# Peptides against a protein of PDB entry 3ZOQ, part 50

Target 1, 223 residues: chain A of PDB entry 3ZOQ
Amino acid sequence: QLLQDSWWNQLKEEFEKPYYQELREMLKREYAEQTIYPDSRDIFNALHYTSYDDVKVVILGQDPYHGPGQAQGLSFSVKPGVKQPPSLKNIFLELQQDIGCSIPNHGSLVSWAKQGVLLLNTVLTVRRGQANSHKGKGWERLTDRIIDVLSERERPVIFILWGRHAQMKKERIDTSKHFIIESTHPSPFSARNGFFGSRPFSRANAYLEKMGEAPIDWCIKDL

## One batch from the design tools (peptide; aimed at target 1 N132 S187 P188)

Design b2_p25_7_s2 (made by RFdiffusion4, then SolubleMPNN; from b2_p25_7, 15 letters changed)
Fold by OpenDDE base, seed 5:
Structure b2_p25_7_s2 (fold): chain B 223 residues (1-223), chain A 25 residues (1-25)
Amino acid sequence: as target 1 above (223 residues)
Amino acid sequence: MEQEELEKKKKEEEELFKKLEEEEK
């Protein structure tokens, strides 16, 4: 079984479909012939850390970091010891301004994932040094299904949609049940156009509290 | 649209998406 039971029950049919079989065969070749990120065992880390039932918040990314040692199967997150990428630095700046958290000495968002923040990229693999190299190969169909099954869930979810790519998924989200927090992307190219001051962390917690859910501890401890 | 023009547009789109991803990271 590829996934824990809660996700497997939602997604098992996808893994039997031709598109995923083709994706799987492509990935086998890619991992054999190229340097692919993340490690093949880390591809589904977002689903491993956050069960289907435990999802409180979703943060969508595009595809993994394509540099050595960076990607860990979680959107925006980098392994400990890796320099924080520009977008992640801006995420932490907004976190500090929003709710007063200190800037952590690392870039791992695993503590969010363990609390029910699904850190999902729409594409789950990438070639070294080649951004979006695995775009349009089948991942988007699977990750669209992940969004769909969360949208279908009765227990509400909060979707944080930074930038146009993530916001394109809004049409798949039942806004009668779920909450959406939108802003520009945390990238240095867009952060000053609406990401800074958007206060996604306090707003997410306000929705959680309104639903009678425990808020997320967004503050990340140093390692 | 001719096949060659379609292929060109697809390639341009792919390059644009790669660039956007690099800018968003």
Scores: peptide ipSAE 0.020, ipTM 0.420, DockQ to the pose 0.054
OpenDDE base, seeds 1, 2, 3, 4: peptide ipSAE 0.014, 0.018, 0.010, 0.015; ipTM 0.394, 0.420, 0.365, 0.391

Design b2_p25_7_s3 (made by RFdiffusion4, then SolubleMPNN; from b2_p25_7, 14 letters changed)
Fold by OpenDDE base, seed 1:
Structure b2_p25_7_s3 (fold): chain B 223 residues (1-223), chain A 25 residues (1-25)
Amino acid sequence: as target 1 above (223 residues)
Amino acid sequence: SEQEALRELARREEELWEELEEEEK
């Protein structure tokens, strides 16, 4: 719950609101009584790795992986040593086809986060084995605010919105100022309907370069 | 409406995501 100054300045008002206090109390109970992912210290990893001012790209996810050792507080990312989930595999396949990156032997996207890719889930915790178990508990209000304050930022951001869940957040984004990359979800159920061939990585970098910013090195090194 | 359609699509995608997470185990 401790954030660096850049995010704290943007979000401190949210943490004082009743909804967040209720969420916090709920989480205290959940972590005490259930197995909750990610580790409580990793909940805000997306904000820890990528400061408010350093955000270049946002990739929205739904909620954390609910299996042991998977979630690390970053959307789509899994801890080293964890097998790559199907959606992540497809992300890497598109990465390879888009810009020629090799498929890494792990699923950690921390290197993206450190370069300014905010890997944000809309819901930041989950109960073991129960997908979306913490949906509608307050996280969405906070993460909506994160999107809002980024939308209000003068320096443009690229939002990558895979699938309809993420695309529903488009209404919160000032598209006159920020760039949106939309496609179907990388899920095996939808990837062939538009995700593959969407080339989000090269497109994001093209816009970064147009804005005079350094592109993201999307290629992930093996561990 | 478009918004209703989007909500329905989001719901469907959520269900698909849950199925994927089960396969990930």
Scores: peptide ipSAE 0.030, ipTM 0.665, DockQ to the pose 0.065
OpenDDE base, seeds 2, 3, 4, 5: peptide ipSAE 0.029, 0.028, 0.031, 0.030; ipTM 0.637, 0.609, 0.681, 0.624; seed 4 fails the geometry check

Design b2_p25_7_s4 (made by RFdiffusion4, then SolubleMPNN; from b2_p25_7, 17 letters changed)
Fold by OpenDDE base, seed 1:
Structure b2_p25_7_s4 (fold): chain B 223 residues (1-223), chain A 25 residues (1-25)
Amino acid sequence: as target 1 above (223 residues)
Amino acid sequence: MEQERLKKLEEEEKKLWEKLQKEES
């Protein structure tokens, strides 16, 4: 029981299921035999930083960065001192154009997480240098449940779905109750096809304000 | 307070994984 009580209450049944036990056993082997990211202590950072009840916004990623020292258990986020990956750079470019934030000198999105932005990857671990190496091993079932329990929550959530992979999760979201912000992915391969100019940050805050919630301070301070 | 809680969780997770790795070795 390493999760906050609010998440534990929502997810405890998943941890008892065979698929998760198999995932756990797989992860034991992987961390023993391979270099796996993020650090095992950081796997659930998204849930650690943002409680179930505190979730205001969800940003879905695919799987963690697979380079040394990059992943910190938050989608798109990198540890301080790590060069910003191309997708993250584009996120900050859109942030600047959307609401005028300066581009930070680091890539940590922890400040968003602390404000209620759930930075969730659908797969929570990866082998060094092997993107999607832990795809289809059980994480997707758990993270689907995370989406489900948020969808079931009475208090509305804003889901930011960049690209087709994230948008595939829309079917699990009660769009009569929750807000969806969709665009192409911030990747250099797709950003110019709709991500740039999508203004997800101001749009998210507009929804929050409409709900009577405090907006997110999306601007990230330099470290 | 939040930072202290997170540090505690990180320590607990570290201990858990260390234990699990030892058991699997």
Scores: peptide ipSAE 0.009, ipTM 0.374, DockQ to the pose 0.015
OpenDDE base, seeds 2, 3, 4, 5: peptide ipSAE 0.009, 0.008, 0.006, 0.000; ipTM 0.384, 0.307, 0.340, 0.278

Design b2_p25_8 (made by RFdiffusion4)
Pose (drawn by RFdiffusion4):
Structure b2_p25_8 (pose): chain A 223 residues (1-223), chain P 25 residues (1-25)
Amino acid sequence: as target 1 above (223 residues)
Amino acid sequence: SLAEKYSNELTDEEAAELAKERHES
């Protein structure tokens, strides 16, 4: 068993399939022979921090950060102590305009994960310095199933879909129950074309309040 | 290349250019 019960009960059949076994064997080799991020112990951190039952909001990313000391097994977040990349800086600028939070002295979003924000990348590993290097190796098949089981959940889930790749997942989400907040990506190329001013954080909290759920405290505290 | 540079080492301009190149591909 690789995950806590709430998730294992939804996903155990996927981990038994040939594609996962092939992916696991490739990763055992690559972690021993080269530099793979995030650290192997951190691959499933989004699901460890945010159980299936506790998921309030999902923020979909693509692949992990590919530099030393960055990836934590969470979408968009970085380990404390490393420089915040441009897209993450833009997320904090939008958070400041929307909610009013000060800009933090680190980029870790673990606080969000502990409050029910599932920071799910669609690909969970990457070779150092080589973006998208683990594309098509089997992670998409698993993360599509993670999206499927969340879409099947009775209690509604709020999906935040930034950019074109994340928005492609709308087909897998049952919008008769679930909420979608979508905009352009926070990358500097696209942030001033819709992401800025989109107010995703207060909008997510409004959906939660309508359902009688506690809102997320989005502000990140300095370390 | 910009694609090989680490994300936190990219300037705003470099990140925007890399995203532009990927959009046009």

Design b2_p25_8_s1 (made by RFdiffusion4, then SolubleMPNN; from b2_p25_8, 9 letters changed)
Fold by OpenDDE base, seed 3:
Structure b2_p25_8_s1 (fold): chain B 223 residues (1-223), chain A 25 residues (1-25)
Amino acid sequence: as target 1 above (223 residues)
Amino acid sequence: SLAEKPEYELTDEEAAELAARLAAA
């Protein structure tokens, strides 16, 4: 896939490395032999919607939803018409309690992405019905590099790190330049232990405003 | 309550850290 110029400048060297070539060949086989999500054209949607220079906030996920029609290349986001997964429902519940947004009738977070919220999974593909099936195949090395180049950026980034998996990436983030908002994961199994009431959306906007940047309009309109 | 909450207010520590970073930039 062709990336925006700003991302290409940051990542072009990765695409020439053996690990990525091996990943690419693996993916070619997987997409030919298995049902893989998201659609191959949507793998890099997070980078397509949010350029390197336009990133204001990063929200890290693990890997794509593995059900039919769900994944659209953005962490936690689902295509319109798809039932909201439990974690996403909790995200919207916290959003409502945090800043008063109505719960949308769909689960697409594209409006966030277009405003500079990088919705990045650490693993960008998955087999149908098989969570983490593409873990350890090379995606983590690329997405680590994405975090690294953002960490190296002069203009500050706000990283929202829900749960232990995302929080493990903190070691790659220069906390002298960038801001981190941490809580438990929005999953029903962990949301009541810190996610609810964490107010990540208003906190992110508070940082943005103090930095003289436009806040994110987190409220999502119905379709 | 489902009512909109006030904007988040940075703690004194958060505000001080942010000010220090912005001044150093």
Scores: peptide ipSAE 0.190, ipTM 0.759, DockQ to the pose 0.018
OpenDDE base, seeds 1, 2, 4, 5: peptide ipSAE 0.032, 0.183, 0.075, 0.055; ipTM 0.642, 0.755, 0.686, 0.675

Design b2_p25_8_s2 (made by RFdiffusion4, then SolubleMPNN; from b2_p25_8, 12 letters changed)
Fold by OpenDDE base, seed 1:
Parts: sequence; structure tokens; C-alpha cells
Structure b2_p25_8_s2 (fold): chain B 223 residues (1-223), chain A 25 residues (1-25)
Amino acid sequence: as target 1 above (223 residues)
Amino acid sequence: SLLETPEYELTDEQAAELAGLLAAA
């Protein structure tokens, strides 16, 4: 897929590596033989909406939603018209309590992405109905590189790491330059153990303001 | 419940997978 120049410059070497070529061949078979999400054109939406230079905040997810019409190529985000998954509902609940935003009538986080919130899953594809089905197939190496090149960037980034899976990436982040916001996952199984009340949105904006950058408008308008 | 302990941070997808496994058992 075509990437913005800023990301291409950072990632072009990865696409020539054997692991990625093998991943690509695997994906060709998967998309041909199985129902794979998201749509192949949406796999790199996180990078499409948010250029390397425009990244202000990173929110890491695991892998895409595996239900029909859900995955949008953005972590935690669902296409308009799709029922909000439980974790996303909790994200919006925290958003409301944190900074007073109303709960939107849809689950699209594209407005965040357009403002510099990189909504990155560590694995970028999934088989229908089979969570983590594409784990360990090569995506993690690419997305690790994405984290690495952001960590290497001079301009600071804010990493929001919900849950243990995302927090495992902390070792790749230069915390002398970048800011980390950690809490439990927004999942119903963990949200009450630290996610609620963590106020990641106001905290992120506080860091942005300290850096002299424009804050994120986290409030999402109804469609 | 047991699944609400900090030891279990199931994503929505993981929870769905678990539910499927339990239903199939």
C-alpha cells in the first residue's frame, strides 16, 4: 500500500525485508481464502490519517475487531453505523468523566487520527471470528519498527498504553524524550481496576501544552 | 468475578474468543 512520504522514509527498508515479504504472501492467501479484516485497503489507515511528522499521541491496540464491518484500520475504532464494542464504550465513558465530552452516537475515532493521534494496532489484520489469528506472522516486527522510529524522533510523543500487551512496548520507548500514560485496559474485565479515573485525555493534553503544541480535541461529534 | 481481576485484561476480541470456546465446550 502507498504510504505518506514521511512514513515511507521511515519504513521503506522494512517492506524489502524477507519477513514482510512472507507476511505479504501470507496475507494474499488469507484474503483470498478467508474473510480478513479490515478491508485490505484499510490496513494502514492509521498511517494514512496520521503522518510520521504529525504524530502527537499514540494509542496502541492489539489486533483489529474480527466482526463484520467493524475494523477500520484504527485501534479501538469502528466504522460509523457499527455498535460500539465494550472497550470503546468504556473509553467514551472515561472521556466523558475526564474532560466532559458527550458520548458520540458512533464509534469512529477518525477525528482523533486527523489531529495526530496514531491509533495503531500491533497486529494489523485478523480472520473473521478468530481473535489473534494473525499474531506472530510478521506484523509485530513492522509495528515495533513504527514505535522505534517514533521513539527516535526528536519531537516528543505521548504514548497511551492501556493494558499489559501495550505496556510491553514501553521498553522500546525513550522515556527521556517521550511521555507515557499507563493504565489497565478499557475492557470490562479490567477497566474498574485503573482505567476509569486514569484521565488519559486531559493528561495527554497537559503534556501537549507543556510542549507548546495544540491540544487534541478529544470530543467526537455525532454523525 | 474471577475474570474481573487485574490478572485478566481480556480485550473485546479475547473475551469473544473465550466465550466461543466456553460455548463450544
Scores: peptide ipSAE 0.147, ipTM 0.698, DockQ to the pose 0.099
OpenDDE base, seeds 2, 3, 4, 5: peptide ipSAE 0.038, 0.046, 0.018, 0.045; ipTM 0.612, 0.618, 0.425, 0.600; seeds 2, 4 fail the geometry check

Design b2_p25_8_s3 (made by RFdiffusion4, then SolubleMPNN; from b2_p25_8, 9 letters changed)
Fold by OpenDDE base, seed 3:
Structure b2_p25_8_s3 (fold): chain B 223 residues (1-223), chain A 25 residues (1-25)
Amino acid sequence: as target 1 above (223 residues)
Amino acid sequence: SLLEKPEYELSDEEAAALAKELAEA
């Protein structure tokens, strides 16, 4: 799929590499033979909504939701009309406690993406009902490169790293230039162990203000 | 570990129970 010029310039070399060609061939077979999420047109939505130059904040997820109609190509986000998954509900609870936002009647985080929040999963596709089914197939190498080119950028980025999987990417981030916000994962299994009360939204905005950038409007309006 | 389980593996029933617990806390 055509990426915006800003991301294409950063990633074009990756798309020519054998690993990505193999990934592409695998995906062609998977989409033909299985139900794969998200829709093939939505795989790169995170990059479509947030250009390389417009990235202010990165929120890392693992892989897309594997239920029907859920995955939107954005980490943690679900399409309007889809029931909010437990982790997303906890994200909105923390948002409410952190900065007073109301809980929206939908789970779409597109408004964040449009403001410069890169909602990136490390793996960008999944088989229906089979979490992590596309782990180790090549996506991680591409998404590592995405993190790398952002780390290399002179303009600072804020990386929000929830849970151990996301935090493993910290070694790729130049912390002399970029800011890291870490906590436990918003999952019901871990949220009470540090995610709640971590105040990632106000902390991110505090960094943006220190950088002389406009803060993110994290509050999501009802549809 | 339970921490590595996908966040969306919870059943609707489990999610509802957790939501209720969070609302009462």
Scores: peptide ipSAE 0.025, ipTM 0.610, DockQ to the pose 0.109
OpenDDE base, seeds 1, 2, 4, 5: peptide ipSAE 0.040, 0.009, 0.008, 0.090; ipTM 0.620, 0.377, 0.341, 0.653; seeds 1, 2, 5 fail the geometry check

Design b2_p25_8_s4 (made by RFdiffusion4, then SolubleMPNN; from b2_p25_8, 12 letters changed)
Fold by OpenDDE base, seed 3:
Structure b2_p25_8_s4 (fold): chain B 223 residues (1-223), chain A 25 residues (1-25)
Amino acid sequence: as target 1 above (223 residues)
Amino acid sequence: SLLAKDESELTDEEAAALAAALAAA
């Protein structure tokens, strides 16, 4: 897959490393032998929609949705026409309470991505019906590098870290330059323990304003 | 419903905690 020049410059060395070659070979087998999500063309959608230089906000997920037609290569996002998963519903509920956005009739977060919200999963593929099936296969090393190169960037980034998995990446983020918004995960299991009321969207925009940057239009139009 | 949530929507820790909670119920 062709990456934007800005990402290629940051990641080109990773693709030559043995771990990534092994990952690539693994993925070739997986896609050939099993149903893997997302579509292979969509694996790097987060990087496709949001260039390295255009990143304003990062929202970390774990791995893609493992149901048919769901994953579109963006954390938490689902393709239009797909029922909104529970965590995404809660994200939209918080969005509504935080800044007054209506709940959209679809679950695509592409509009966020196009504005500079990097919707990055730490693992970028999954077997159908098998959550975390591609954990520990090499994706984490690449996505760690993505976090690292963003952390090294002079222009500040806002990292939204929902839940412990995402928060484990905090050690890789230079907090002298970058901002972190932390809360519990939006899942129904944890949302009422801190996610609701955390107001990550207005807080992110407040940071952007302090940096003299345009805020994110978090409100999503109906399709 | 907590049970209606896909595993992919849970962090590893949350999934484990949920499993433990269900086992204790």
Scores: peptide ipSAE 0.060, ipTM 0.640, DockQ to the pose 0.167
OpenDDE base, seeds 1, 2, 4, 5: peptide ipSAE 0.042, 0.038, 0.032, 0.046; ipTM 0.631, 0.644, 0.640, 0.645; seed 1 fails the geometry check

## One batch from the design tools (peptide; aimed at target 1 P85 P86 R164 F189)

Design b2_p26_1 (made by RFdiffusion4)
Pose (drawn by RFdiffusion4):
Structure b2_p26_1 (pose): chain A 223 residues (1-223), chain P 26 residues (1-26)
Amino acid sequence: as target 1 above (223 residues)
Amino acid sequence: SEELERLEREDEELFEEEELEFWEEE
């Protein structure tokens, strides 16, 4: 068993399939022979921090950060002590305009995960310095199933879909129950074309309040 | 670090090139 019960009860069948076994064998070799991010113990951190039952909001990313000391097994977040990348700086600028939070002295979003925000990348590993290097190796098949089981959940889930790749997942989400907040990506190329001013954080909290759920405290505290 | 700053510039360029190619195809 690789995940806590709430998730394991939804995903155990996927981990038994040949594609996962092939992916696991490739990763055992690659972690021993080269530098793979995030650290192997951190691959499933988004699901460890945010159980299936506790998921309030899902923020989809693509692949992990590919530099040293960055990736935590969470979309968009970085380990405390490293420089915040441009897209993450833009997420904090939008958070400041929307909610009013000060800009933090670190980029870790673990606080969000502990409050029910699933920071799910669609690909869970990457070779150092080589973006998208683990594309098509089997992670998409697993993360599509993670999206499927969340879409099948009775209690509604709020999906935040930034950019074109994340918006492609709308087909897998049952919008008769679930909420979608979508905009352009926070990358500097596209942040001033819709992401800025989109107010995703207050909009997510409004959906939660309508359902009688506690809102997320989005502000990140300095370390 | 210098490596992280280099990777950030490369990532932003790659992202821009991918979106422009996609718009041209549409």

Design b2_p26_1_s1 (made by RFdiffusion4, then SolubleMPNN; from b2_p26_1, 13 letters changed)
Fold by OpenDDE base, seed 4:
Structure b2_p26_1_s1 (fold): chain B 223 residues (1-223), chain A 26 residues (1-26)
Amino acid sequence: as target 1 above (223 residues)
Amino acid sequence: SEELEALYKEEEEALKKEEEELEKLE
């Protein structure tokens, strides 16, 4: 079985649809002929680390980092030992200003994922050195369904939507049940226009507390 | 609003520039 039971029950019908079969065939060719990130076994890491029922927070990204050893199947996250990309550095700066966390010596967000933060990219693969090279190939339909089934869940979810691309998914979210935290993207080119000072981490925890849920420990320990 | 649309356009351009800069760092 490809996914945990909780996600499989929500998504099994998608994997039988023609669009996903076409996507799968495309990926087989791409992985055979090109260098594709992340490793094929890491494509669904976001769903592996965070079950459907355990999702507390969703952070949406666009597509994986396209450099060697960077992508690990989690939005914004990089493998240990990899230089932190500019957007990730700004995320940690806001984290420090928001709730006082130290900046970690690595960029892995796995600790967030294990606590119920779904770090989901809308596109889950990319060619080396070619950003958005797998855009429009079928991933968006699957990840839209992921958002849909979370929106349909009775237990509330907190969606953190940084930037326009993520915010475009707001129309798929039932805001009568779920909470939205919006700001500009953490990119150096947009962070000073709203991301810095938005305090998404403390705000997310405030919502969790109101729901009677345990807050996220956003602080990341050094390795 | 016009202001929101302008912000979205600027952000889109910013993201493209970031991707280009990331490529240079590799």
Scores: peptide ipSAE 0.068, ipTM 0.736, DockQ to the pose 0.043
OpenDDE base, seeds 1, 2, 3, 5: peptide ipSAE 0.029, 0.028, 0.063, 0.027; ipTM 0.670, 0.654, 0.726, 0.663

Design b2_p26_1_s2 (made by RFdiffusion4, then SolubleMPNN; from b2_p26_1, 14 letters changed; failed a check: too like the target's own chain)
Amino acid sequence: SAELEKLEEEELRRLKEEAEKAEEEE

Design b2_p26_1_s3 (made by RFdiffusion4, then SolubleMPNN; from b2_p26_1, 15 letters changed)
Fold by OpenDDE base, seed 5:
Order: structure tokens, then C-alpha cells, then sequence
Structure b2_p26_1_s3 (fold): chain B 223 residues (1-223), chain A 26 residues (1-26)
């Protein structure tokens, strides 16, 4: 898949490494023999929608949704017409309470991505019905590099880290340059333990304003 | 769909397990 020039310049060396070549060969077999999500054309959608230079905010997810028609290459996001997963519903509830946005009638976060919100999963593919089935296959090394090159960027980034899995990436983030927003995960099992009331959206915008950047319009219009 | 509802429940259980594991390590 073709990446934007800004990402290509940051990641080109990774694509030549053996681990990535092995990952690509694995993926070729998986897509040929199994039902894999997202569509192969959508794997790098997070990087397609948000260039390296345009990243303002990063929201880390684990791996794609593993149900039919759900994943679209963006963390937490689902294609229009797909039922909103529980965590996404809670994200929208917090969005409403934080900054007064209405709950959208769909679960697509593409509008965030287009504004500089990198919706990155640490693992970018999954087998149908098998969560984490592509864990430890090489994606984490690439996505760690994505975090690293963002951390090395001079222009500050805001990292929103929901839950422990995302928070484990803090060690890769230069907190002298970048901002971290942490809470429990939006999952129904953890949201009431700190996610609700964490106000990540207004806090992110407050940091953007302090940096002299345009805030994110987090409100999502109905389709 | 019934299939999506099942998958949502499975994902919830996965996230629950992850949350529980996180709490044990904190």
C-alpha cells in the first residue's frame, strides 16, 4: 500500500527489514486462506487519513474489530451502518458529557482522522471472530516505530491512552515535548472506574490551543 | 445482527479480562 510521503520518509526503513517482509508474507497467506479484517486496502487507513506532519492527537487501540463489516482501519471506529460497539458507545457518551456533542447515528471516526487524530491500533489486522489472532506477528514493531517517530517529532503531539495496553506505550513517548491524557478504558467493564468524567476531548483541545494549534471538532455529524 | 451482538459480547469479555489483568498489575 502506498503511504503519504511524510509517513514514507519516517517508515521506509522498516519496510525493508526482515520482520516486515515476514509480516507481509504472513498477511498474503492469511488474506488468501482466511477472512481477515479490515479489507487489505484499509489496513493503513489511519496513516492515509492523517499524515505524519498533520498528527495532532493519537488514540491507541489494540487490534481491529473482528466482526463482518466493522473494521475500517481506524482504532475504535466502525463503518457506517454498523452497530456501535460498547466501547465506542461509551466514547460518545463521554464526548457528550465532556463537550456537549450529540451522539451520532453511526460509528465512523473518519472526521477525527481527517483533522489530525491518528486512530492507530497496535495490531492492524485480525482474523474473523478471533481477537488478537495477529498479535506478535510484526505489527507491534511497526506501530512502535510509528510512536517512536512521533515522539521524536519536534512539533508536540497529544497521546490519549485509554487502558493499560495503551499506557504501556508511555515509555516510548518523550513527555518533555508531548502531552499524555490517561484514563481507564472506555469498555463497559472499566469506563466507570475513570474513563467517564476524564474529559479527554476538551483536555486535548486545551493543549492544542496552548500550542497555538486549531482545536479538533470532535462532534460527529449524522449521516 | 445476532452475529454482531455475539461478537460485541465476546469483545466485552476480552476487554473485561484485560481490565482485570491490568488491575492485578497495579
Amino acid sequence: as target 1 above (223 residues)
Amino acid sequence: SAELEKLDKEEEERLKKEAEEAEKLE
Scores: peptide ipSAE 0.027, ipTM 0.580, DockQ to the pose 0.709
OpenDDE base, seeds 1, 2, 3, 4: peptide ipSAE 0.026, 0.010, 0.025, 0.027; ipTM 0.553, 0.355, 0.571, 0.537

Design b2_p26_1_s4 (made by RFdiffusion4, then SolubleMPNN; from b2_p26_1, 13 letters changed)
Fold by OpenDDE base, seed 5:
Structure b2_p26_1_s4 (fold): chain B 223 residues (1-223), chain A 26 residues (1-26)
Amino acid sequence: as target 1 above (223 residues)
Amino acid sequence: SAELEELEKKLEELLKKEEEELKKLE
């Protein structure tokens, strides 16, 4: 079906602002002088896979995986053939316990993105081996705007906020229109303190059904 | 609408151009 709105209509003004131009210049230098992840063509994959109007669910991450071949521009997701990181393994464990899905033989969450799950990191690039190396460089302002325009949307959105970093964005979300699912982070350091048993997948689908929307097929097929 | 489709194309072109420019520097 045809979209009623687009990311361009929502974000075009941001790309003209000085902060974004400075970010862009920084990125040009970084990609020229350092090994940066993800691949430059994959930076905006979350927006490419999930249009503004198609967003049903948002899952916020912090920044991309910083190891070779891992990041593919989607929060928590890794390219096929890449070993599943600990947090992702725990996500799949909760998925299995929540709604009975099998553990997939890969870590790609592209199937979620294609169904309207916006897998958004707050920072969209990282230096190899240096977590949070691009923090505070301008990405957060753009991704805050993404959250804002979704919050302003009349059609409800479900925000899944794992851990304190993601939960800090709650103040930007109009909870009179949108739904929040919160728990501790899926990291091994925090998963046993609330993430396991939080059942975010079934809860998200329950909200979608209540709104008259098609639920997400969270189960991921093997490749 | 035609206008919406045009906006979508503009976004894709903008992002693709930026990505290509970054890739050339790698």
Scores: peptide ipSAE 0.030, ipTM 0.567, DockQ to the pose 0.016
OpenDDE base, seeds 1, 2, 3, 4: peptide ipSAE 0.028, 0.033, 0.024, 0.000; ipTM 0.549, 0.560, 0.555, 0.258; seed 2 fails the geometry check

Design b2_p26_2 (made by RFdiffusion4)
Pose (drawn by RFdiffusion4):
Structure b2_p26_2 (pose): chain A 223 residues (1-223), chain P 26 residues (1-26)
Amino acid sequence: as target 1 above (223 residues)
Amino acid sequence: AEVETFAEDYGISVEEAEEIRDFELA
């Protein structure tokens, strides 16, 4: 068993399939022969921090950060102590305009995960310095199933879909129950074309309040 | 200039940065 019960009960059949076993064998070799991010112990951190039952909001990313000391097994977040990349800086600028939070002295979003924000990348590993290097190796098949089981959940889930790749997943989400907040990506190329001013954080909290759920305290505290 | 700065920030090639830019502005 690789995950806590709430998730294992939804996903155990996927981990028994040939594609997962092939992916696992490839990763055993690559972690021993080269530099793979995030650290192997951290691959499933988004699901460890945020159980299936506790998921309030899902923020979809693509692949992990490919530099040393960055990836934590969470979309968009970085380990404390490293420089925040441009897209993450833009997320904090939008958070400041929307909610009013000060800009933090680190980029870790673990606080969000602990409050029910699933920081799910669609690809869970990457070779150092080589973006999208683990594309098509089997992670998409698993993360599509993660999205499927969240879409099948009775209690509604709020999906935040930034950019075109994340928005492609709308087909897998049952919008008769679930909420979608979508905009352009926070990358500097596209942040001033819709992401800025979209107010995703207060909009997510409004959906939660309508359902009688506690809102997320989005502000990140300095370390 | 913006594409080169982006490529530097993310540790990726200028060509890869151009592809990202073109994809996001399409």

